# Peptides against a protein of PDB entry 3JWR, part 34

Target 1, 323 residues: chain A of PDB entry 3JWR
Amino acid sequence: TRELQSLAAAVVPSAQTLKITDFSFSDFELSDLETALCTIRMFTDLNLVQNFQMKHEVLCRWILSVKKNYRKNVAYHNWRHAFNTAQCMFAALKAGKIQNKLTDLEILALLIAALSHDLDHRGVNNSYIQRSEHPLAQLYCHSIMEHHHFDQCLMILNSPGNQILSGLSIEEYKTTLKIIKQAILATDLALYIKRRGEFFELIRKNQFNLEDPHQKELFLAMLMTACDLSAITKPWPIQQRIAELVATEFFDQGDRERKELNIEPTDLMNREKKNKIPSMQVGFIDAICLQLYEALTHVSEDCFPLLDGCRKNRQKWQALAEQ
Target 2, 298 residues: chain A of PDB entry 3JWR as posed
Amino acid sequence: TRELQSLAAAVVPSAQTLKITDFSFSDFELSDLETALCTIRMFTDLNLVQNFQMKHEVLCRWILSVKKNYRKNVAYHNWRHAFNTAQCMFAALKAGKIQNKLTDLEILALLIAALSHDLDHRGVNNSYIQRSEHPLAQLYCHSIMEHHHFDQCLMILNSPGNQILSGLSIEEYKTTLKIIKQAILATDLALYIKRRGEFFELIRKNQFNLEDPHQKELFLAMLMTACDLSAITKPWPIQQRIAELVATEFWEQGDQVGFIDFVCTQLYEALTHVSEDCFPLLDGCRKNRQKWQALAEQ

## One batch from the design tools (peptide; aimed at target 1 S127 H142)

Design b2_p10_5_s3 (made by RFdiffusion4, then SolubleMPNN; from b2_p10_5, 5 letters changed)
Fold by OpenDDE base, seed 4:
Structure b2_p10_5_s3 (fold): chain B 323 residues (1-323), chain A 10 residues (1-10)
Amino acid sequence: as target 1 above (323 residues)
Amino acid sequence: EEAFDISALL
């Protein structure tokens, strides 16, 4: 395609030029081509291209295939969300110094998972999929969308000319796919809520050890969630704009819940309760976000900008809730 | 204060 030719021939700017090591990064000014160039830079600067012998054309094709399998008519859960999740992962690995705590296979898996974690997202949550009796709800009992996202990820990885993992041994390939699956499934907030207590307790007791395979898996899950939710950490102007995209998608679901399911939506998805957004954002930060970024900062102090951003946005939302 | 309803995120 013309897009592939343009991407494959383009000079990839440095991570410094692209600002992809910054926790304050915004994609709003970037073209789709520039987001693809940023993604190439992430793979290159994490040494994944070299260590796993990725062909440049294959990587370019894979990135474009991933991007193509996000829906353009979904307000928030689109390519830009996946790209921002991957950028936060890259920043956490580099600027947050988490790279040195992980294996190359874990890093490879996390980056692929971050880019792939919402593939073919439909702009509705798992609860809606279940209640609407969607065909996907017949295949999976829990984490319905996350299983679908992984299936889409696997389909792309196995597609002709997209095989970025072809340089791996059979054992490395199996390990990588296992980690990708676990990382994508970890983006189900229901699983986060179930598992976070164990992580926080290990941190609190100073018993957290990344050499333990179970604790490593737990950490990778928490790190995925931290990157997936990272919009809440962004500078206030960026946070507000992303919150509007989230609200748009949630209100679209709420409108469908009224029309298709004949139910009253929850406040977060109720367009008539738009004035509650500031207080709901404070509640979300307190219930879900703050403890996660605190715990992540205890694992690596260089992740503090995520915690600081979350705290600053809490103050901003609280000030709006008091108006 | 009404507890944040996390059900919408699930």
Scores: peptide ipSAE 0.255, ipTM 0.872, DockQ to the pose 0.096
OpenDDE base, seeds 1, 2, 3, 5: peptide ipSAE 0.189, 0.181, 0.180, 0.223; ipTM 0.858, 0.854, 0.853, 0.867

Design b2_p10_5_s4 (made by RFdiffusion4, then SolubleMPNN; from b2_p10_5, 5 letters changed)
Fold by OpenDDE base, seed 4:
Structure b2_p10_5_s4 (fold): chain B 323 residues (1-323), chain A 10 residues (1-10)
Amino acid sequence: as target 1 above (323 residues)
Amino acid sequence: EEAFDISKYL
């Protein structure tokens, strides 16, 4: 395709030029081509291209395939969200120095997972999918969409000309896929809520050890969630804009819940309760976000900008809630 | 004050 030819022939700017190591990164000004170039740079600078012998054209095709399998008519859970999740992962690995704590396979898996974690997202949550009796709800009992995202990820990875994992041994391939699956599933906030207590307790007791395979898996799950939610950490103007996208998607779901399911949506998804967004954001930060970024900062102090951003945005949302 | 219902995000 013309797009592939253009991408494959393009000079890939440095991570510094692209600012992809910055926790404050914004993609708003970037074209789709530039987001793909950023993605190539992430793979390159994490040594994934070299270590796993990725062909440039194959990587380019894979990136474009991933991008293509996000829907354009979804306000928030689209390619840009996945790209920003991956960028936060990259920043956490590089600037946050998490890279030094992980294996190359774990890094490979996390980056693929971050880019793939919402593939073919439909702009509705698992509860809606279940309540609407969608065919996917019959296929999976829990984490319905996350299983679908992984299935889409696997499909792309196995597609002709997209096999970026062809340089791996059979064992490396199996390990990578296992980690990808676990990482994508970890983006189900229901699973985060179930597991986070163990992580926080290990941190609190100073018993956290990445050499323990179970704790490693737990950490990777928490790191995925931290990157997935990273919009809450962004500079206030960026945070506000992303919050508007989230609200748009949630209100669209709420509108569908009224029309298709004949139910009153929750306040979060109720367009008529737009005035509650600031207080709901404060509640979200307190209930979900703060402890996670605190714990992540305890694992690596260089991740502090995420925590700092989250705290700053809490103050901003609180100020709006008091008006 | 309505307690933040986490289930709203699920």
Scores: peptide ipSAE 0.148, ipTM 0.832, DockQ to the pose 0.099
OpenDDE base, seeds 1, 2, 3, 5: peptide ipSAE 0.122, 0.114, 0.123, 0.139; ipTM 0.829, 0.821, 0.825, 0.831

Design b2_p10_6 (made by RFdiffusion4)
Pose (drawn by RFdiffusion4):
Structure b2_p10_6 (pose): chain A 298 residues (1-255, 281-323), chain P 10 residues (1-10)
Amino acid sequence: as target 2 above (298 residues)
Amino acid sequence: DFVPPVFIPH
């Protein structure tokens, strides 16, 4: 509660000061308070704060709530993951110049989604919770964890003093939530795989076009995956360390080159054809693929 | 539509 007092009264530094406009950004050295501040700057500089009548008091309580609903004991899938995803999402809209390509309702949705796409993640994959017959698997059909991440995001938005959406017309609120649900579900790697082929062709055939309502929402799913694992596009010292966490969390459940080829370079290449200013992601990606390949050969 | 989960270690 004091954490709210101190936060809701601190000056939010500029985006330039926070270096959150960078695809090469890192959070290792930021405090907890600082990361919440960057998030406020994100909402502010995307005009989400002014265009949706958000009170500084409410947005702060909500951001803090999401922070406290990520598990600390979880290796990689903690708050700093949701943060590093939203920052990548933010950097994509700004420096990658995509904000000029989509509505205010969509930008707000993507940010809220990127922040909460893994809420209450208990450090285990959909495959495991299904095989172990976790009650969550009994409750949800497909994309089990991602359904849960959303159930949580929504629970928080309906919490008192957290309605950062309270300023929306009912129609706006209604469709924003629809997009947020789609965004969070799209972070299921299974859906990314079952759907990417369709998108990779519209790109390959120089046919892809945003104006098409459907082609757009497909891309929105591809964008979510693009930020969800943007960590693989980081400078080597960072990718080295964040790969250490994904490493531990996976081993805990058990108790890189093939993946990048299978999952990543394919995607970031497509994103750059859609937006050239997004190439740093593709560059950093194959750059790390280069270092991991060299290590794989010892 | 239904989509089963995937297991892809990395």

Design b2_p10_6_s1 (made by RFdiffusion4, then SolubleMPNN; from b2_p10_6, 5 letters changed)
Fold by OpenDDE base, seed 4:
Structure b2_p10_6_s1 (fold): chain B 323 residues (1-323), chain A 10 residues (1-10)
Amino acid sequence: as target 1 above (323 residues)
Amino acid sequence: EYIPPVDIPF
């Protein structure tokens, strides 16, 4: 395609030029082509292209395929969300120095997972999919959308000309796919809520050990969630803009819940309760976000900007809730 | 008390 030719021929700017190592990164000013260039840079600077012998054209095609399989009519859970999740992962790996704690296969899997974790998202949550009796709800009992996202990820990875994992051994391939699946499934916040207590307790007791395979898996899940939620850590103007996108998508779901399911939506998805957004954001930060970024900062102090951003945004939301 | 929903913003 013309898009592939343009991407494959383009000079890929440095990570410094693209600012993709910054936790404060914003994609708002970037074109779709620039987001693809950023993605190439992430793979390159993580040594994934070299270590796994990725062909440049294949990587370009894969990135464009991933981007294409996000819906444009979804306000938040689109390519830009996936791209920002991957950028936060990249920043956590580089600036946050998490790269030094992980294997190349784990890094490969996390980056693929971050980019792929919401593939074909429909702008509605698992509860809506289940209550609407969607065909996907017949296939999966829990984490319905996350299973679908992984299926889409696998489909793309196996598509002709998109096989960025072709340089892996059979064992490396199996390991990578296992980690990708676990990482995508970990973005189900229901699973986060179930598992986070174990992680926080290990950190609190100073018993956390990344050499333990179970604790490694747990950490990768927590890291995925930290990147997925990273909008809450962004500079306030960026945070507000992203919160508007999220609110738009949630209100659209709530409107559909009223109309299609004849149910009263939760406050979070209720357009009529827009005035509760600031207080709900404070509650969300306190209940979900703060402890996660605190724990991540204990694993690597260089991740502190995520925690600091979250704390600053809590203060901003609290100030709005008091008005 | 705030009860976090399973599906949350962001």
Scores: peptide ipSAE 0.083, ipTM 0.845, DockQ to the pose 0.170
OpenDDE base, seeds 1, 2, 3, 5: peptide ipSAE 0.063, 0.078, 0.063, 0.078; ipTM 0.847, 0.838, 0.850, 0.844

Design b2_p10_6_s2 (made by RFdiffusion4, then SolubleMPNN; from b2_p10_6, 6 letters changed)
Fold by OpenDDE base, seed 4:
Structure b2_p10_6_s2 (fold): chain B 323 residues (1-323), chain A 10 residues (1-10)
Amino acid sequence: as target 1 above (323 residues)
Amino acid sequence: EYIPPVDLPF
């Protein structure tokens, strides 16, 4: 395609030029082509292209395929969300120095997972999919959308000319796919809520050990969630804009819940309760976000900007809730 | 007390 030719021929700017190592990164000013260039840079600077012998054209095609399989009519859970999740992962790996704690296969899997974790998202949550009796709800009992996202990820990875994992051994391939699946499934906040207590307790007791395979898996899940939720850590103007996108998508779901399911939506998805957004954001930060970024900062102090951003945004939301 | 929903913003 013309898009592939343009991407494959383009000079890929440095990570410094693209600012993709910054936790404060914003994609708002970037074109779709620039987001693809950023993605190439992430793979390159993580040594994934070299270590796994990725062909440049294949990587370009894969990135464009992933981007294409996000819906444009979804306000938040689109390519830009996936791209920002991957950028936060990249920043956590580089600036946050998590790269030094992980294997190349784990890094490969996390980056693929971050980019792929919401593939073909429909702008509705698992509860809506289940209550609407969607065909996907018959295939999967829990984490319905996350299973679908992984299926889409696997489909793309196996598509002709998109096989970025072709340089892996059979064992490396199996390991990578296992980690990708676990990482995508970990973005189900229901699973996060179930598992986070174990992680926080290990950190609190100073018993956390990344050499333990179970604790490694747990950490990768927590890291995925930290990147997925990273909008809450962004500079306030960026945070507000992203919160508007999230609210738009949630209100659209709530409107559909009223109309299609004849149910009263939760406050979070209720357009009529827009005035509760600031207080709900404070509650969200306190209940979900703060402890996660605190724990991540204990694993690597260089991740502190995520925690600091979250704390600053809590203060901003609290000030709005008091008005 | 805030009870977090399963599906949260961001």
Scores: peptide ipSAE 0.078, ipTM 0.845, DockQ to the pose 0.212
OpenDDE base, seeds 1, 2, 3, 5: peptide ipSAE 0.061, 0.075, 0.062, 0.073; ipTM 0.848, 0.840, 0.852, 0.843; seed 3 fails the geometry check

Design b2_p10_6_s3 (made by RFdiffusion4, then SolubleMPNN; from b2_p10_6, 7 letters changed)
Fold by OpenDDE base, seed 4:
Structure b2_p10_6_s3 (fold): chain B 323 residues (1-323), chain A 10 residues (1-10)
Amino acid sequence: as target 1 above (323 residues)
Amino acid sequence: EYIEPVDLPF
């Protein structure tokens, strides 16, 4: 395609030029081509291209295939969300120095997972999919969309000319796919809520050890969630804009819940309760976000900008909730 | 046990 030719022939700017190591990164000014160039840079600077012998054209095709399999008519859970999740992962690995704590296969899996974690998202949550009796709800009992996202990820990875994992041994391939699956499934916030207590307790007791395979898996899950929620850490103007996208998508779901399911939506998805957004954001930060970024900062102090951003946004939302 | 999806921002 013309898009592939343009991407494959383009000079890839440095990570410094692209600012993709910054926790404060915004994609708002970037074209789709520039987001693809940023993605190439992430793979290159994480040594994934070299270590796993990725062909440039194959990587370009894979990135474009991933981007193409996000829906354009979804307000928040689109390519830009996945790209920002991957950028936060890249920043956490580089600037947050988490790269030194992980294997190359884990890094490869996390980056693929971050880019792929919401593939073919429909702008509705698992509760809606279940209540609407969608065919996907018959295939999976829990984490319905996350299983679908992984299936889409696997489909793309196995598609002709998209096989970025072709340089891996059979065992490396199996390991990578296992980690990708676990990482994508970890983006189900229900699973986060279930597992986070173990992680926080290990941190609190100073018993956290990344050499333990179970604790490693737990950490990768928490890191995925931290990147997925990273919009809450962004500079206030960016955070507000993303919160508007989230609210738009949630209100669209709430409108569909009223119309299609004949139910009253939750306050979060109720367009009529837009005035509750600031207080709900404070509640979300307190209940979900703060402890996660605190714990992540205990694993790597260089992740502090995420925690600091989250705290700053809590103050901003609290000030709006008091108006 | 099916964990009911928690509606959360972001």
Scores: peptide ipSAE 0.101, ipTM 0.807, DockQ to the pose 0.552
OpenDDE base, seeds 1, 2, 3, 5: peptide ipSAE 0.098, 0.093, 0.095, 0.089; ipTM 0.805, 0.801, 0.802, 0.801

Design b2_p10_7 (made by RFdiffusion4)
Pose (drawn by RFdiffusion4):
Structure b2_p10_7 (pose): chain A 298 residues (1-255, 281-323), chain P 10 residues (1-10)
Amino acid sequence: as target 2 above (298 residues)
Amino acid sequence: HVDPVDIHRV
């Protein structure tokens, strides 16, 4: 509660000061309070704060709530992951220049979604919770964890003093939630795989076009995956360390080159054809693929 | 309906 006092009264530094405009950004050295501040700057500089009548008091409580609903004991899938995703999402809209390509309702949804796409993640994959017959698997059909992440995000938005959406017309609120649901579900790697082929062709055939309502919402799913694992596009010292955490969390459940080829370069290439200013992601990606390949040969 | 995938990064 004091954490709210101190936060809801501190000055939010500029985006330039926070270097959150950068695809090469890192959080290793930020405090907890600082990361919440960057998030406020994100909402502010995306005009989400003014265009949706958000009170500083409410947005702060909500951001803090999401922070406390990420598990600390979880290796990689903790708050810093949701944060580093939203920052990548933010950097994509700004420096990658996509904000000029989509509505205010969509931008708000993507940011809220990127922040909460893994809420309450218990450090285990959909495959495991299904095979272990976790009650969550009994409750949800497909995309089990991602359904849960959303159930949580919504639970928080309906919490008192957390309705950062309270300023929306009922129609706005209604469709924003629809997009948020789609965004969070799209972070299921299975859906990314079962859908990316369709998108990779519209790109390959120089046919892809945003105006098409459907082609757009497909891209929105591809954008979510692009930020969800943006960690692989980081400078080597960072990718080295964050790969250490994904490493431990996986081994805990068990108790890189093939993946980048199979999952990543294919995607970031497509994102750059859609937006050239997004190339740093593709550059940093194959750059790390280069270092991991060299290590694989010892 | 989509079954989950079991893909390993590490």

Design b2_p10_7_s1 (made by RFdiffusion4, then SolubleMPNN; from b2_p10_7, 6 letters changed)
Fold by OpenDDE base, seed 5:
Structure b2_p10_7_s1 (fold): chain B 323 residues (1-323), chain A 10 residues (1-10)
Amino acid sequence: as target 1 above (323 residues)
Amino acid sequence: YIEPLDIRWV
C-alpha cells in the first residue's frame, strides 16, 4: 500500500526526460519506482489512459502487481527484462513510427503483453520444464511457459483493483485479450523460427500488407520478438552487461540440468564453455536477429537504430571471438 | 496435475 501511495502521488516525468523513446535506453540506473513511472508514461503517451478511460490508481496498482509477479531471484527473466521489452515496444511505436500502422487496441494489447510476457518466469526454458516433468508440462505441450505467462497476465487483469481494461466494451475486451494471448505466445522463440520465413518472404517479394488480418497477426508476433530480443541492439556496454545476466541464468539452468537431470548441458548453458560466449553471440545474431531487424526496418525505416545496434554488436562479439 | 497459481498483488 505504501508503494502504491508513493507511485500514485508521484509526478510522472515526460518521455523526453525519461528517455523512453530512445532505442539506446537503459534501465540500469533506475529504481523500481522510476520503472513504474516510465510505464505510466508509456500508457499515457500512447493515449491508452485517455482512450480507454483508465483510472490512475488502477493503472498504478496493475503495474505494481505485474512487477510483483516477477521473481527477484531470476537473473535475467525478471521485471527489468519485461520493462525493457515494453520500453523497446514504446520506442518502436513512437520513434520507429509503428504507432500509425496499428489500432489503439493492438497498441494496448502489445504494451500489456510486453510487460506481462514473462510473468512468474522461473529462470529455465521450456525444454527444462518438459524434461523435469514439471506440472506445467502436463498442462501444455508447446510454449509451456508462455501459456503460464498468459494465465498469470489474465489473473492479474481480472484481480480487484487491477482491472485496467474495465473501460473497454465487451467486444474491445475480447479483441484485446485475443491479441495479448497471441503476442505472449509469440515470444516462444520456437514459434518465431517457425513463422519468420513467411514474414521475410512477404517483405522480400514486396507483398507485405498490414491490411491483411493474417499478415497483421504475423507482424505483431515479429514485433514482439524484436522487442523481446532487443538487448542485442543496445549500445555495447549495455549489451555486454545484459549478456552477462543471460549467461548467468543459462549457466544456472545448466548446473541444475547436471545436478537434477543428470545430463550434460548444451554449450549455451554450460559454465565450462563460457569462453564460447562471443562466438555463440555471433551465431545467435546471424541465425536469429539480423534478418528480423532488417525486415522490421523494411516495414519502417525509422527502426534502423535496432538493426544498426545489432550489426555493431555483431562486430564487437566477432572481435572478442577472434582473441 | 494442476499447479495452483499464486498471484501477488498490491
Scores: peptide ipSAE 0.157, ipTM 0.738, DockQ to the pose 0.035
OpenDDE base, seeds 1, 2, 3, 4: peptide ipSAE 0.108, 0.100, 0.124, 0.081; ipTM 0.728, 0.718, 0.738, 0.727

Design b2_p10_7_s2 (made by RFdiffusion4, then SolubleMPNN; from b2_p10_7, 6 letters changed)
Fold by OpenDDE base, seed 4:
Structure b2_p10_7_s2 (fold): chain B 323 residues (1-323), chain A 10 residues (1-10)
Amino acid sequence: as target 1 above (323 residues)
Amino acid sequence: YIEPVDLRWV
């Protein structure tokens, strides 16, 4: 395609020029081409292209395929969300110095997972999929959408001309896919809630050890969630804009819940309760986000900007809730 | 049984 030709021929700017190492990064001003260029830079600067012998054209095609398999008519869970998740992963790995704690295969898997974790998202959550009796609910009992996202990821990875993992041994390939699957599934917040206590307790007791395979898996899951939720850490103007996108998508689901399922939506998805957004954001930060970024900062102090951003946004939302 | 899903704003 013309898009592939343009991407493959383009000079890829440095990570510094693209600002993709910054936790404060915003994609709002970037074209789709620029997001693809950023993605190439992430793979390159993490040494993934070299270490796993990726062909440039194949990587370009894969990136474009991933982007293509996000829906444009979904307000939040689209390519830009996936891209921002991957950028946060990149920043956490580089600026947050998590790269030094992980293997190349783990890094490869995490970056692929971050970009792929919401593939073909429909703008509705697992509860809606279940209650609407969608065909996907017949295939999977838990983490319905996350299983679908992984299936889409696997489909793309196996598509002709998109095989960025062709340079891996069979064992490396199996390991990578296992980590990708676990990482994508970890983005189900239900699983996060279920598992986070173990992670926090290990940190609290100073017993956290990345050399333990189980704890490594747990950490990768927490890191994925931290990147997936990283919009809450962004500078306030960016945070507000992203919150608007999320609210739009949630309200769209709520409207569909009323119309299609004849149920009253929760406050979070109720358009009539938009005035509660600030207080709900405070609740979300307190219940879900703060402890995660605190724990991540304990693993690597260089991840502090995520925690700091989250705290600052909590203050901003609290101020709005008091007005 | 499908496990209940937690909701988030971002």
Scores: peptide ipSAE 0.069, ipTM 0.826, DockQ to the pose 0.509
OpenDDE base, seeds 1, 2, 3, 5: peptide ipSAE 0.064, 0.057, 0.066, 0.063; ipTM 0.835, 0.822, 0.828, 0.824; seeds 1, 5 fail the geometry check

Design b2_p10_7_s3 (made by RFdiffusion4, then SolubleMPNN; from b2_p10_7, 6 letters changed)
Fold by OpenDDE base, seed 5:
Structure b2_p10_7_s3 (fold): chain B 323 residues (1-323), chain A 10 residues (1-10)
Amino acid sequence: as target 1 above (323 residues)
Amino acid sequence: YIEPLDIRFV
């Protein structure tokens, strides 16, 4: 209640002051309150508060509720990751000029999805959940955690005092929830790998058309992934620090795989292979990231800073791999 | 097996 009172009464700084339109943005120096203020600014500057008649107190409560439902003992997949994903979405929409290509409902859904996409993340991947025979693995066959994240998102949105979508018509509400679900599910990298070829081929053939509903859905999925992975695009000091957080979480999973499942972890999650991180990062960039940011830049040239950042970090990781 | 959801609010 005190946190809510403090947030609701606080003056929300401008997007310029908060630097939330910058692709180079870092949250490292921000307090939890400041991250919440940034989030309010994102909703406001995307015209979502006005267009969908959001009550300020309800939005504040919702943001704090979302934040509270990320675990503090998870090294990477926590509130700060969700916040950074949302900030990249905001920057892509504003500075990347993607806002002009989307409807208000799509923008609303993407921002909610970005903030919610990893709710109650446990610091382990779908493979671990499946192999550990976790109860969630019995509920869902594929994209186990992403289904759970969406369920958490839906519960928060429907909870008293957190209903930021109460100003929507029934049809707008249904549409928004559909897009949120699709966007959260799209953050499963396994789905990205399956779907990206269609997107890249449309771009390569110059056949990409956002007026096509199927291609629109595909684009929203690719945009979500681009924001979810955007740590790889950050200035090198930020990228390096985030890579350490990711490695910490992956090594924690690897340790649990040894202890709980009696298996040898993959190199990515093996603490004993820490020296392979630079080469693995190069491989990750080449296999997953570069083509995505290239394609995104073809959709909107103003997204080039993401591609440029990714290329620069590839060079940095390659230099470390050669040592 | 259904895992109960533990949602926390402000």
Scores: peptide ipSAE 0.291, ipTM 0.789, DockQ to the pose 0.035
OpenDDE base, seeds 1, 2, 3, 4: peptide ipSAE 0.288, 0.288, 0.288, 0.279; ipTM 0.785, 0.773, 0.794, 0.777

Design b2_p10_7_s4 (made by RFdiffusion4, then SolubleMPNN; from b2_p10_7, 5 letters changed)
Fold by OpenDDE base, seed 5:
Structure b2_p10_7_s4 (fold): chain B 323 residues (1-323), chain A 10 residues (1-10)
Amino acid sequence: as target 1 above (323 residues)
Amino acid sequence: FIEPVDIRFV
């Protein structure tokens, strides 16, 4: 396609020029082409292209295929969300110095997972999918959408001209797919809530050890969640704008819940409760975000900008909730 | 009944 030709022929700017190492990064001003260029740079600067012998055209096609399989009519859970999740992963690996704690296969898997973790997202949560008796709810009982996202990811990876993993051995390929699946499934916040206590307890007791395979898996799951939720850490103008996108999508779901399911939506998804957004954001930060970024900062102090951003945004939301 | 997977490629 013309898009593929344009991407494959383009000079890829440095990570410094693209600012993709910054935790404060925003994609708002970037074209779709520029987001693809940023993604190429992430793979290159993480040594993934070299170490796994990726063909440039295949990587370009894969990125564009992933992007194309996000829906444009979804307000938040679209390509830009996946791209921002991957950018936060890149920043955590580079600026946060987590790269030095992980294997190349783990890094490869995390980056693919971050880009793929919401593929074909429909702008509704697992609860809606289940309550609407969607066909996907017949396939999976838990983490319905995350299973679907992984299935989409796998189909793209196995498609002709998109096989960015073709340079891997059979064992490396199997290992990578296992980690990708675990990472995508870990983005179900229900699983995060279930597992985070173990992670926080290990950190609190100074017993956290990345050389332990179980603790490594747990850390990768927590890191995925930290990147997936990283909008809450962004500079206030960026955070506020992203919160509006999230609210738009949630209100669209709430409207569908009224119309299609004949139920009253929760406050989070109720358009009539828009005035509660600031207090709900404070509650979300306190219940979900703060402890995660605190724990991540204990694993790597260079991740402090995420925690600092989260704390600053809590203050901003609290000030709005008091008005 | 599972809806057919519509995967798009470039």
Scores: peptide ipSAE 0.224, ipTM 0.777, DockQ to the pose 0.034
OpenDDE base, seeds 1, 2, 3, 4: peptide ipSAE 0.213, 0.223, 0.214, 0.208; ipTM 0.772, 0.764, 0.770, 0.764

